# Peptides against a protein of PDB entry 7BDX, part 302

Target 1, 212 residues: chain A of PDB entry 7BDX
Amino acid sequence: EMGAAACTLLWGVSSSEEVVKAILGGDKALKFFSITGQTMESFVKSLDGDVQELDSDESQFVFALAGIVTNVAAIACGREFLVNSSRVLLDTILQLLGDLKPGQCTKLKVLMLMSLYNVSINLKGLKYISESPGFIPLLWWLLSDPDAEVCLHVLRLVQSVVLEPEVFSKSASEFRSSLPLQRILAMSKSRNPRLQTAAQELLEDLRTLEHN

## One batch from the design tools (peptide; made by RFdiffusion4, then SolubleMPNN)

Design b2_p27_8_s4
Fold by OpenDDE base, seed 1:
Structure b2_p27_8_s4 (fold): chain B 212 residues (1-212), chain C 212 residues (1-212), chain A 27 residues (1-27)
Amino acid sequence: as target 1 above (212 residues)
Amino acid sequence: as target 1 above (212 residues)
Amino acid sequence: MPVAAPVDEEALAQAAAALATLAELLA
């Protein structure tokens, strides 16, 4: 419980750029993010058995960790740190997103996807993530989730790939051949305005790429 | 392990004024410091039974909490917050310092004493602490500790009282009648230079008060 | 633009409650 509270507090203050810089300036940053990845992995592995109550202290702790990673990645120096010094954490996040089932741990998925999106703002980060094994199949797997927020953040991550020619050109063939067009079209008609807009924008971007 | 790591990280970043302001600006500050006091109290109460290994994750967590309080009190807005909004925490710290035996939990004692010293920089804080029941006997009790660092920080706190006429005048009779002069004189001859200097300065301040 | 992950007030309340409970258990 105390750990969850302290971590939640750290999550709250991590919204400040000054706090992110302070976290990264310390000797303990590397260790913290290493343990973060391990803790999230342990949590996800534990889910296959006991329906641990989603409202457990353990769940909150993991949410806070994912939130901290997201907020760190929201800052330029934080993105640089993650891409240069915490690649294992990025690999872990990608793995965990693949290990979770549709509808499982929605909030955690959203936070992890938000962190990846923030990392993707850095070209080096986008290149690293997109070159991960099975990245494109993972995107489509995640897009099969019934949750609108999960799908929204997947679409935003897909958009980051589409908007960067250097990255898109490397995977264009696989991307086009596996694109779940019908699913994205369905999302463009969603009652959720954020999801609707994201899907429409992505479809427009894809059409532009087909004509160029 | 993760809880201790997160709390330790928060301790590290709390050395920044910007981080302290961020912590205090949130709606969760009151709750955090309330829980901090309760957690420290629970820890101290648990020590009377099982010799919990001083190097336990639990001990590290409590040390980090005490460190956070100290760092918050090192900043003007933090002192104001503690004196105005977290008096229960101050009461708890005073209680815990009285409950611990000589030589027991030296590091925790030092951190708690440092926090009280920082609070004492604010006149309102000094008044509040000094007017606590049994404050002067507590100072002398703590000064009986064989650890030089504990004694050093007790002497600094005593000096804060001596240097403030408004506070000292209220307790001057009790202070003079109970002063462990022989103990302080012994400390002024300590091989520890920090302890030696603190004791010498206090003795000089006391002599000045006797002549005025 | 980067996205921020705000802490849910309910999560903060739960974390505080959890800490309070732990404090009681450790007492």
Scores: peptide ipSAE 0.054, ipTM 0.634, DockQ to the pose 0.062; fails the geometry check
Fold by OpenDDE base, seed 5:
Structure b2_p27_8_s4 (fold): chain B 212 residues (1-212), chain C 212 residues (1-212), chain A 27 residues (1-27)
Amino acid sequence: as target 1 above (212 residues)
Amino acid sequence: as target 1 above (212 residues)
Amino acid sequence: MPVAAPVDEEALAQAAAALATLAELLA
C-alpha cells in the first residue's frame, strides 16, 4: 500500500525531464526497471478471469509503474536507456500485451502501448520492438480490443512501423497478408475523433505504400 | 519489495531541487507527508525490542521515506512547506527520536536528525522545533547514543540552537542547567574526526556565550 | 511526438489511502 503511494508520486514527478534524468543517473535505475517488469508480470498473472479490481492498491501500483515507464520513454535519454539497458522490460510489456484479453486491463494496456510508442520514436527501439517474435500478430490481436483508446494507441504504433522504411520493409509481406483492413476501415468511421483520425492517416499511409 | 524500490528511487531523485518542487507542487504533497509520518510511526511502534531487521524491505522503505523528508528539507521551498504545512510530521519525527532507545534504529535516527537539522536552517523551523515540549531533554537523550553519527547530528542540531540568539535565549536556563558537558567534552576527544570537530566547535560556541 | 502519461489523481489518492491503511495495520 505504501509502495503504491510512493510509486504514484514517482509517476507524477516523472513527467519532468529532470526527474527522468535523475532516475536514470542513479545506481538503482536498472534494478528498479527490472523489478518493474517482474511486478507487472506478476500482477497480470494474478488476474483471475475478467474481474479486474481497477481500484485496488495493487492495480494502482502497476498503473504507476507503467506510467513511469511511459514518461521515461517520453524523454530521449529515457528511450536510450530502455533500448540499451532494459530490453527485458520491453519484452515483458510485449508479452503482457499479448497475455491480456480484449477488454481486460484497459488502462494498463493503454499505458503499456504508450510506452512502446514512445520507445518506437527511437529507431533502435522501433527496430527492436518490431523484430520481436509475433509482433505483427500482436498488433492485430490488440486491434481487436473493444476499447477505443487501446485501438488508438495500437494504430499509432502501427503507424510508427509503417512510416519507417527500414523497419516496414522487413515485415511488409507478413504485414500485408494479415492486415485487418476491414477493422481499420471501421475505425476510420469511428465516432471517436482521435481514433478516426488515426485510422484515416494510417489508411492514407498504407495507400501511399501500395502505389510506391 | 517493489514499494521499497519505488520509494528508494524517489528518495534518490529527491536530492534535486526540481524534483522537490515537483513533489510539492502536486496536490498530493500534504497527503504524502502525512502518510509518511504515520508510516514511520507505525514502523517504530512495530519494533520489538532491540532487534532491528536493517535489511528488511520495510526498514528500507522507512529509510527512504526519512531520506525524502531530509532531501525536501534541504531545499528552501521544502523547508518552508514542512514548517508551514507539515508540522505534524515534524512532531512525529521528534516523538520517534524520543521513542527510540540508544543504539536502536541508528540509520533512521540519523536521517531524522538530518531532516530536523535541515529544517532548523529556517528560523521559523528552528523556532518551532526548539519550542517543542521536551526538546532539550530529547537532545541530551539522543546524545547518550553510542553511535557517533547519531551524536554528530545531535551536536549539529544543538549548534543550530546555540547560534540563534532568538531561540537560545528562550531556553538558555534549561539548556545550561541540563547540559551534558562531560559527554560533549568526551566527544571532543573522539577518534571520529567529524564528531570531534563538531564537539569542539560547540564547546567554543558555548564558551563564547558564557563570556558574553 | 512522445506521449506523456499523466498521473491519475484518483490513483494517487487511493495509493495514499492505502498507505494510511497499511500504517494502521502495522500499528
Scores: peptide ipSAE 0.054, ipTM 0.634, DockQ to the pose 0.064; fails the geometry check
Fold by OpenDDE base, seed 3:
Structure b2_p27_8_s4 (fold): chain B 212 residues (1-212), chain C 212 residues (1-212), chain A 27 residues (1-27)
Amino acid sequence: as target 1 above (212 residues)
Amino acid sequence: as target 1 above (212 residues)
Amino acid sequence: MPVAAPVDEEALAQAAAALATLAELLA
């Protein structure tokens, strides 16, 4: 699809802060991100079975869209835009992450999780996503994924929650009662050094909170 | 089509010099512009009849591609890239401009002419396009278009040729013998002020050359 | 710190191939 190439190119250049500013400065930004969410949703809903055709133009297009969102969220003004003007997209991402099975659409999950992590850098963004219905169960659902990269970004997102008392206090009881401690402990012993480190750091943060 | 949206967005952001640099700095730039030319060519060849479906996703996509090329050519490094590394694209644009009938695909013609004009700002670019086979007849073919905007950009391109002695000298005889003087004179009396001015300026430039 | 999403080279190659195929179909 012609669109996949253009979208992939846009994904590539979106790594630039100047490009992100240009994207957001246009009068078409709102519409673009609205369509982005709809497209991603349509793609996920169209997935029959557990096997993603990773080589399809459609999948590549959706990956590029997710990548663009991630890169936009990597920039301060991009995060502000998403939180203020594209909340529906954030809701869509959260929903899609819940709709996908463990091991399904791994690359897409990673990109979407990266975008949410970036959004969580802003307190307002963190508050918004953490207050989304079913957010805590979603975290644990995602953490059951066999893919180390998925788990890594889940742990990072969890860490964002844990490190913000204003956010953590609102869901502390649910968080503590449902915490998959054994899973996180297992990850702290992973051969994947990034996953191992993330799990260890989170465990340390959790221990600190128990003593305070 | 999502592809059209992504491409349109890329078109919009390509107005930024930083975005152009990002596009060109990638290892994928050559491939992108190669595909761009092929896509534009395929679209024009697929056009049946004199009526362009301006509202189709495909047409919007192609317009966006042409817009991207135009914006890339508006930047110095972009012009250098096109002239040095994407000559096939320039050849394609010239060919497509010749393949289209007067009044057909007006918007596309305008964008392509704008791109050529931008390229002509570089002497190397001007030399390249002016030495293309059939360039002078192409100019007059395009000048027969009923659309004022098409004619405007043709006149600008002609002016670029006339203002460069190194270029003009190579085709002066053909240029003088085939000059549609009556058409240009008519344009100098146009109700369109931009077209009127461009025609007047060109006539002045031509008069100066006759006396020198 | 924010995480960047680098473009997948394989995805780019596939997208390019798809465009080429589409261009051929439109021709």
Scores: peptide ipSAE 0.055, ipTM 0.642, DockQ to the pose 0.063; fails the geometry check
Fold by OpenDDE base, seed 2:
Structure b2_p27_8_s4 (fold): chain B 212 residues (1-212), chain C 212 residues (1-212), chain A 27 residues (1-27)
Amino acid sequence: as target 1 above (212 residues)
Amino acid sequence: as target 1 above (212 residues)
Amino acid sequence: MPVAAPVDEEALAQAAAALATLAELLA
């Protein structure tokens, strides 16, 4: 419980660039993010089926950890740190996203996806994530989630890949062959305006790429 | 483990004024420091006798909390917050210092004393602390601790009182009647140079006051 | 643009509540 509170507070202050720099400047940053990944992994492994203990202290703790990672990745130095020194954490996040079933731990999925998206703003980060084994299948797996927020952040991640020619070229064949176009088209008609816009923009970007 | 790590990280970053401002600017600052006091109290109450579980996650968590309070109090806005809005925490710290036996939880005592010292830099804080019931007896109780670091910070706190005429005048009679002069004299001959200096300075200040 | 993950007020409240509960358990 105390851990969850402290972690939540740290999550709150991690929105500050100065705080992120302070976190990373400390000798314990590597250890902290290592333990973060392990803790998130342990939590996901402890989940029995579709049971969401969303209101538990453990859940809140893990959410806070994911939030901290997201906020760290929102800052340039944070992205650099994660991409250069904490690739294991990125691997863990990708793995956990694959381990979760559709509808399972939706809030955590969103936070993890936000983290990956922020990392993908760095070209090196985008390259690393997109070159991860099973990345494209993972995206489509996640896009099958009934939750609009999950799908929104998946679409943003896909867009990050599509918008970077160097990265897209490496996966273009796999991407085109497996693209769930009907699903994305359905999202472009969503009542959720954010999801709708993201899907429409992605479709426009894809059309532009095929004409080039 | 993770809770202790998160709290330790927060402790580390709390050394920054910007982080302190971020902590205090949040709507949850009051709640955080309330829980901090309660947690420290619960920890101290859970201690059976002289058993120091210094290496436990729980201990580390509580130490980190005390460290956060100390660092918050090191900043002007933090002192103002504690003195104006978190007096219960100050009361708790004073109480806990009284509840602990000599030699018990030395590290925690030091951190709590450092917090009080930082608060005492603010005249309002010094007044509040010094006017607490049993404050003078508490100082002498703490000064009986065999640990040099505890005694050092007690002497600094005593010096803060002595150096402020308005505050000292209110307790001068009780102070003079109960002053463990022999103990302070012994400390002025300590092999610990910091303790020795603190004791010598206090003795000089006291001599000056008696001649006035 | 990067996305920030603001702390949910509910999450903060829950964390605070959890700490309070732990304090009670330790007491």
Scores: peptide ipSAE 0.052, ipTM 0.636, DockQ to the pose 0.062; fails the geometry check

## One batch from the design tools (peptide; made by RFdiffusion4, then SolubleMPNN)

Design b2_p28_1_s1
Fold by OpenDDE base, seed 1:
Structure b2_p28_1_s1 (fold): chain B 212 residues (1-212), chain C 212 residues (1-212), chain A 28 residues (1-28)
Amino acid sequence: as target 1 above (212 residues)
Amino acid sequence: as target 1 above (212 residues)
Amino acid sequence: SEELKKREEELEYELALRRDRSVLLKKE
């Protein structure tokens, strides 16, 4: 499909900061990111009935869209744009991460989690994401995924909350009461070295917060 | 449509040389330009039956594709890529310019003509285009268009041939025998200053060649 | 735009005040 090809090229070039600035400096950015959320949502809704082959042109198109959002969020001005002008897209990403079952659409989950992690580098972005209804339950739902890469990116997002005292203080009670400690401890013993390291670092950060 | 939005963004950012280099440096470029030709051809074939409103998402998508080709051809490495690796796309553009009636798809014609003009800056590109079957009749067909901007870009392409002695010598007999001199003279008296200037310059270049 | 540059500089300054965390890029 031509749309998938064009979107894939746009994804590839969006790895450059200059390209992200060019996208955001245009009058088309708002419309693009609005339709992006709708397109991703439509794709996820289609999965409940038809076994869409993960390798379809439509799947590749949605992956490219999520990749573009990730690369935009990797840039300071891109994070600001998303937090100020495309909050609906962030809401959609959070919703879709909740709607997807464990093991379902792993590649898309990873891209969406990477985008949320990048947005969480901005304090306003972190506040917005963490104050979203059901955010803490969503983290634990995602951490139940059998995929090590999904779990890795969830742990990184959890760490973003833990390392920001202003944000963590608002949810600390809920966080402590629902923390899947056994799951995180199991990940700290993973054969995947990246997952193992991320789980160990998070456990150290949590211990530091309990002693303060 | 999401495809039109993505393609429009890609068109906008392709105005940068660095973005063109990034597109061409990727492994997706060949596939993209192959599908581009097919998509443009499919669009033009659809016009014979259904009055596609010129402002449809599909029309905008095709305009964006033609715009990308134009911007790629504006760069030296882009011209080389098109002439060496995407000749089928150039053939398609020439064919579509012949298939479109006078006054039909004016915006698309302008973009396609701009792309051919940019390709003609490369000597290999100019040779390839000018040696295409029916090229001289195609120029005169296009010069019959009522649109001043179409005619302007045709005159520029004609001038590219006239100013290259190696290329012009191969078609000089056919060119001289079929030249719509009265049409070009009429354009030299146009109220459109850009068209008027282009027609005057071409007439001067032609006179110089007759005296040599 | 000039406004976009200014906002970028403000956000880069905000990042410098916090613990350094690397962004995640997905090129293709």
Scores: peptide ipSAE 0.070, ipTM 0.804, DockQ to the pose 0.038; fails the geometry check
Fold by OpenDDE base, seed 3:
Structure b2_p28_1_s1 (fold): chain B 212 residues (1-212), chain C 212 residues (1-212), chain A 28 residues (1-28)
Amino acid sequence: as target 1 above (212 residues)
Amino acid sequence: as target 1 above (212 residues)
Amino acid sequence: SEELKKREEELEYELALRRDRSVLLKKE
């Protein structure tokens, strides 16, 4: 209980850039983000059996951790910190996104995808994430999720790859060969306007790349 | 481990007034400070048997909680919040200070005394604390502590009472009858310059009150 | 050298700034 409450407050205040700088300027940041990855991994591994109530203290704690990572990655110095000093956390997030089944832990998936999206704003972060083993298969696995918010954030991350020539060129063959075009086309017709727009924009970006 | 890390980061950033305002502006502040009191109480009650290593994750967690309370009480809106909405936490801190033996949990005592001192900056806070049952006996119990920092913060809190006529008048008889004058005189000769000064100032303040 | 590392970090920062993409903040 207390850990979840403390972490939730930390999440709330981490929406401030100055708070993120204060977190990262401390000597405890490395340890915190190391334990964060381990805690998130332990939580996801515990899900294989018990339907943990989504509103449990443990769930809220992990949500707050993922929220903090997202908010840190929203700041330039936070992205630098994650990509330089907390790569294991990024690897863990990618792993956990692969370990979760479609429709499982939707809220956590969304938060993790938001964090990866923010990391992908930096070219170094985008390179690191996109060069991760199984990254392209992971994107398509996640795009099979029934949740519109999960799919939205996957499409945003895919767009980050597609819009960066240095990154896209390395994965272009695998990307083109495995692209779930019919799924993206279906999303472009979604009733969810955010998902619809993201899918349409990605399809336009992909068409531009085929003509080059 | 993770709870202690999160709480420690929250403690670090709570040194900012804007962070304190953000904590208190959230709907989760009441719950957080309620659980804080319970957590601190549970920790102190667990000490009766096992010499918990001062550097344990549990100790660090409780230190961070006490540090957050101190930092909240350092801000005007934080004092208002504590005195209006978290009185039970103040009562808990007073209780825990009484439950701890001289020389026991020195670091926690210091943090709790710092929080009470900060609360005492507000007349409403000072009134609330000083009107607590057993407050004067508690001050003398704490002043028997062998630790100079504990004694320093006790003397500061005593000075807050002495310097406020509205508060001192209510306790003046009990205060005068129970005053450990020899102990305070001994502290005025301390090799610790901070303790020495605090004891000297308090003795001067007390002399001024005897001549009125 | 530390200077080379700093220049690489500055270059990476400049490259990041070229991407006009909005960050996502997640409030609790």
Scores: peptide ipSAE 0.076, ipTM 0.804, DockQ to the pose 0.032; fails the geometry check
Fold by OpenDDE base, seed 5:
Structure b2_p28_1_s1 (fold): chain B 212 residues (1-212), chain C 212 residues (1-212), chain A 28 residues (1-28)
Amino acid sequence: as target 1 above (212 residues)
Amino acid sequence: as target 1 above (212 residues)
Amino acid sequence: SEELKKREEELEYELALRRDRSVLLKKE
């Protein structure tokens, strides 16, 4: 309980840029983000067991951790810190997104995808994530999720790759060969306006790339 | 481990007034400070057992909690919050200071005394603490500590009481009858300059009160 | 501390110039 309460407060205050700078300016940031990755991994591994009772406190704790990572990645110095000094955490997030089944831990997936999207704002972060083994298959795995919010954040991350010629060129053949075009077309007809818009914009970006 | 790391980061960032305002402006502050008191109490109760191995993580967690309370009490709105909405936490801190033996949990005692000192800056806080049952005996119990830093913070809290006529007048008879004058005189000769100064200043303040 | 802050601000400025995309803040 106390850990979840503290992490939740830390998540709340981490929405401030100055708080993110204070978190990173301390000598404890590296340890914190290392343990964060381990804690998130332990939580996801516990889900495959018959333990239906995800302790509401444990779930809240992991959500707060993922929220903190998202808010850190929203700041330029936070992105630089994650990409330079906490790559293992990024690798863990990518791994956990692959380990989760469609419809499983939707809220956690959204937070993790938001963190990756924020990291992708920096070209160095985008390069690191997109060059990770199995990245393109992971995007399509995640896009198979029935949850519209998960799919929205996947499409946003795909768009980050497509909009960066230097990154897209390296994986363009794999991307084109594995593109779930019919799934994206279905999302462009979604009743969810955010998902609809994101899918339409991505389809337009892809059409532009086919003509160049 | 993760809880201690999160609390430690929260402690670090709570040195900012804006972070304290953000902590208190949320809907989770009351719950957090309630659980804080319970956690600190559980820790102190665990010390009376043969469990020599205070888990370094548990100790660090409790230190961070006490540090957060200290930093919250350093801000005017934080003092108002503690005195109005978290009196149970203040009562718990006073209780735990009484439960700890001389030389026991020195660092925790210092943090708790610093929090009480910060609360004492507000007249409402000073009134609440000084009117707590057994407050004067508690001060003398704490002043029997062999640690100079504990004694320093006790003397600072005593000075806060002595310098406030409205508060001092209510307990003046008990204060004068139980005053460990020889102990304070010994501290005024301490090799620790901070303790020496605090004891000298308190003795001067007490002399001024005897002549008025 | 001040030198770290200045380096952070310089790094933020350099990073902001590369790719202006709206970040996703997840408030509690």
Scores: peptide ipSAE 0.071, ipTM 0.801, DockQ to the pose 0.043; fails the geometry check
Fold by OpenDDE base, seed 4:
Structure b2_p28_1_s1 (fold): chain B 212 residues (1-212), chain C 212 residues (1-212), chain A 28 residues (1-28)
Amino acid sequence: as target 1 above (212 residues)
Amino acid sequence: as target 1 above (212 residues)
Amino acid sequence: SEELKKREEELEYELALRRDRSVLLKKE
């Protein structure tokens, strides 16, 4: 209980850029983000057996951790920190996104995807995550999720790759060959306006790349 | 491990007034401080049996909690919050200070005393803590501590009582009758300059009150 | 209460979601 409460408060205040700078300016940041990855991994591994109640202290703790990572990644110095000093955490997030089944831990997936999206704003971050083993298959695995929010954040991450020629060029062949075009087209017809817009924009971006 | 790390980061960032306002502006603050008291109490109760290594994650967690309370109490709105909405936490801190033996959990005592001192800056806070059952005996119990920092913070809290006529007048008879004058005089001769100064100032304040 | 915790999770989740929107606007 107390750990989750403390972590939740830390998540809330981490919405401030100054708080993120304070977190990163301390000697404790490295250890914190290292243990964060381990804790998130432990939680996801525990889901295979026990119906962990989504409302558990443990779930809340992991959500707060993922929220903190997202908020850190929202800031330029935070992105730089994560990509320079906490790569294992990014690797863990990518791994966990792969380990989770479609429809499983939707909120956690969204937060992790948001963190990766924020990391992808930095070219160095985008390069790092996009060069991760199995990244392209992972995007499509995640895009198979029944949840519209998960799919929305996947599409945004895909768009980050597509909009960066230096990154896209390295994996363009794999990307084109594995693109779940029918799935993205279905999303462009979604009743969810955010998902619809994101899918339409991505389809336009992809068309632009085919003509160049 | 993770809980202690998160709480430690929260402690670090809580040194900012804006962070304290953010903590208190949330709907989570009440629950957090309620559980804080319970967690601190549980820790102190566990000390009677096991030589809890002072460097344990649990100890670090409790130190961070006490640090957060101290930082919240350092701000006007935080003091008001504690005295209005978290009185049980203040009662718990007072109780725990009584439950700890001289020389036991020195760092925790210091943090708890600092929090009470910060609360005592608000007249409402000072009234509340000074009217707590056994408050005067508690001050003298704490002043028997072999640690100079504990004694220093006790003397500061005693000074807060002495400097407030409205508070001092209510318990002046008990205060005068139980005052460990020889102990305070010994502290005024301490090699620790902070303790020496605090004891000297308190003795001067006490002399001023005897002549009025 | 579980209900308070759920509202808190929803609010924090919404705040995180709002930040992601602001970041998208910075890429245009």
Scores: peptide ipSAE 0.037, ipTM 0.782, DockQ to the pose 0.048; fails the geometry check

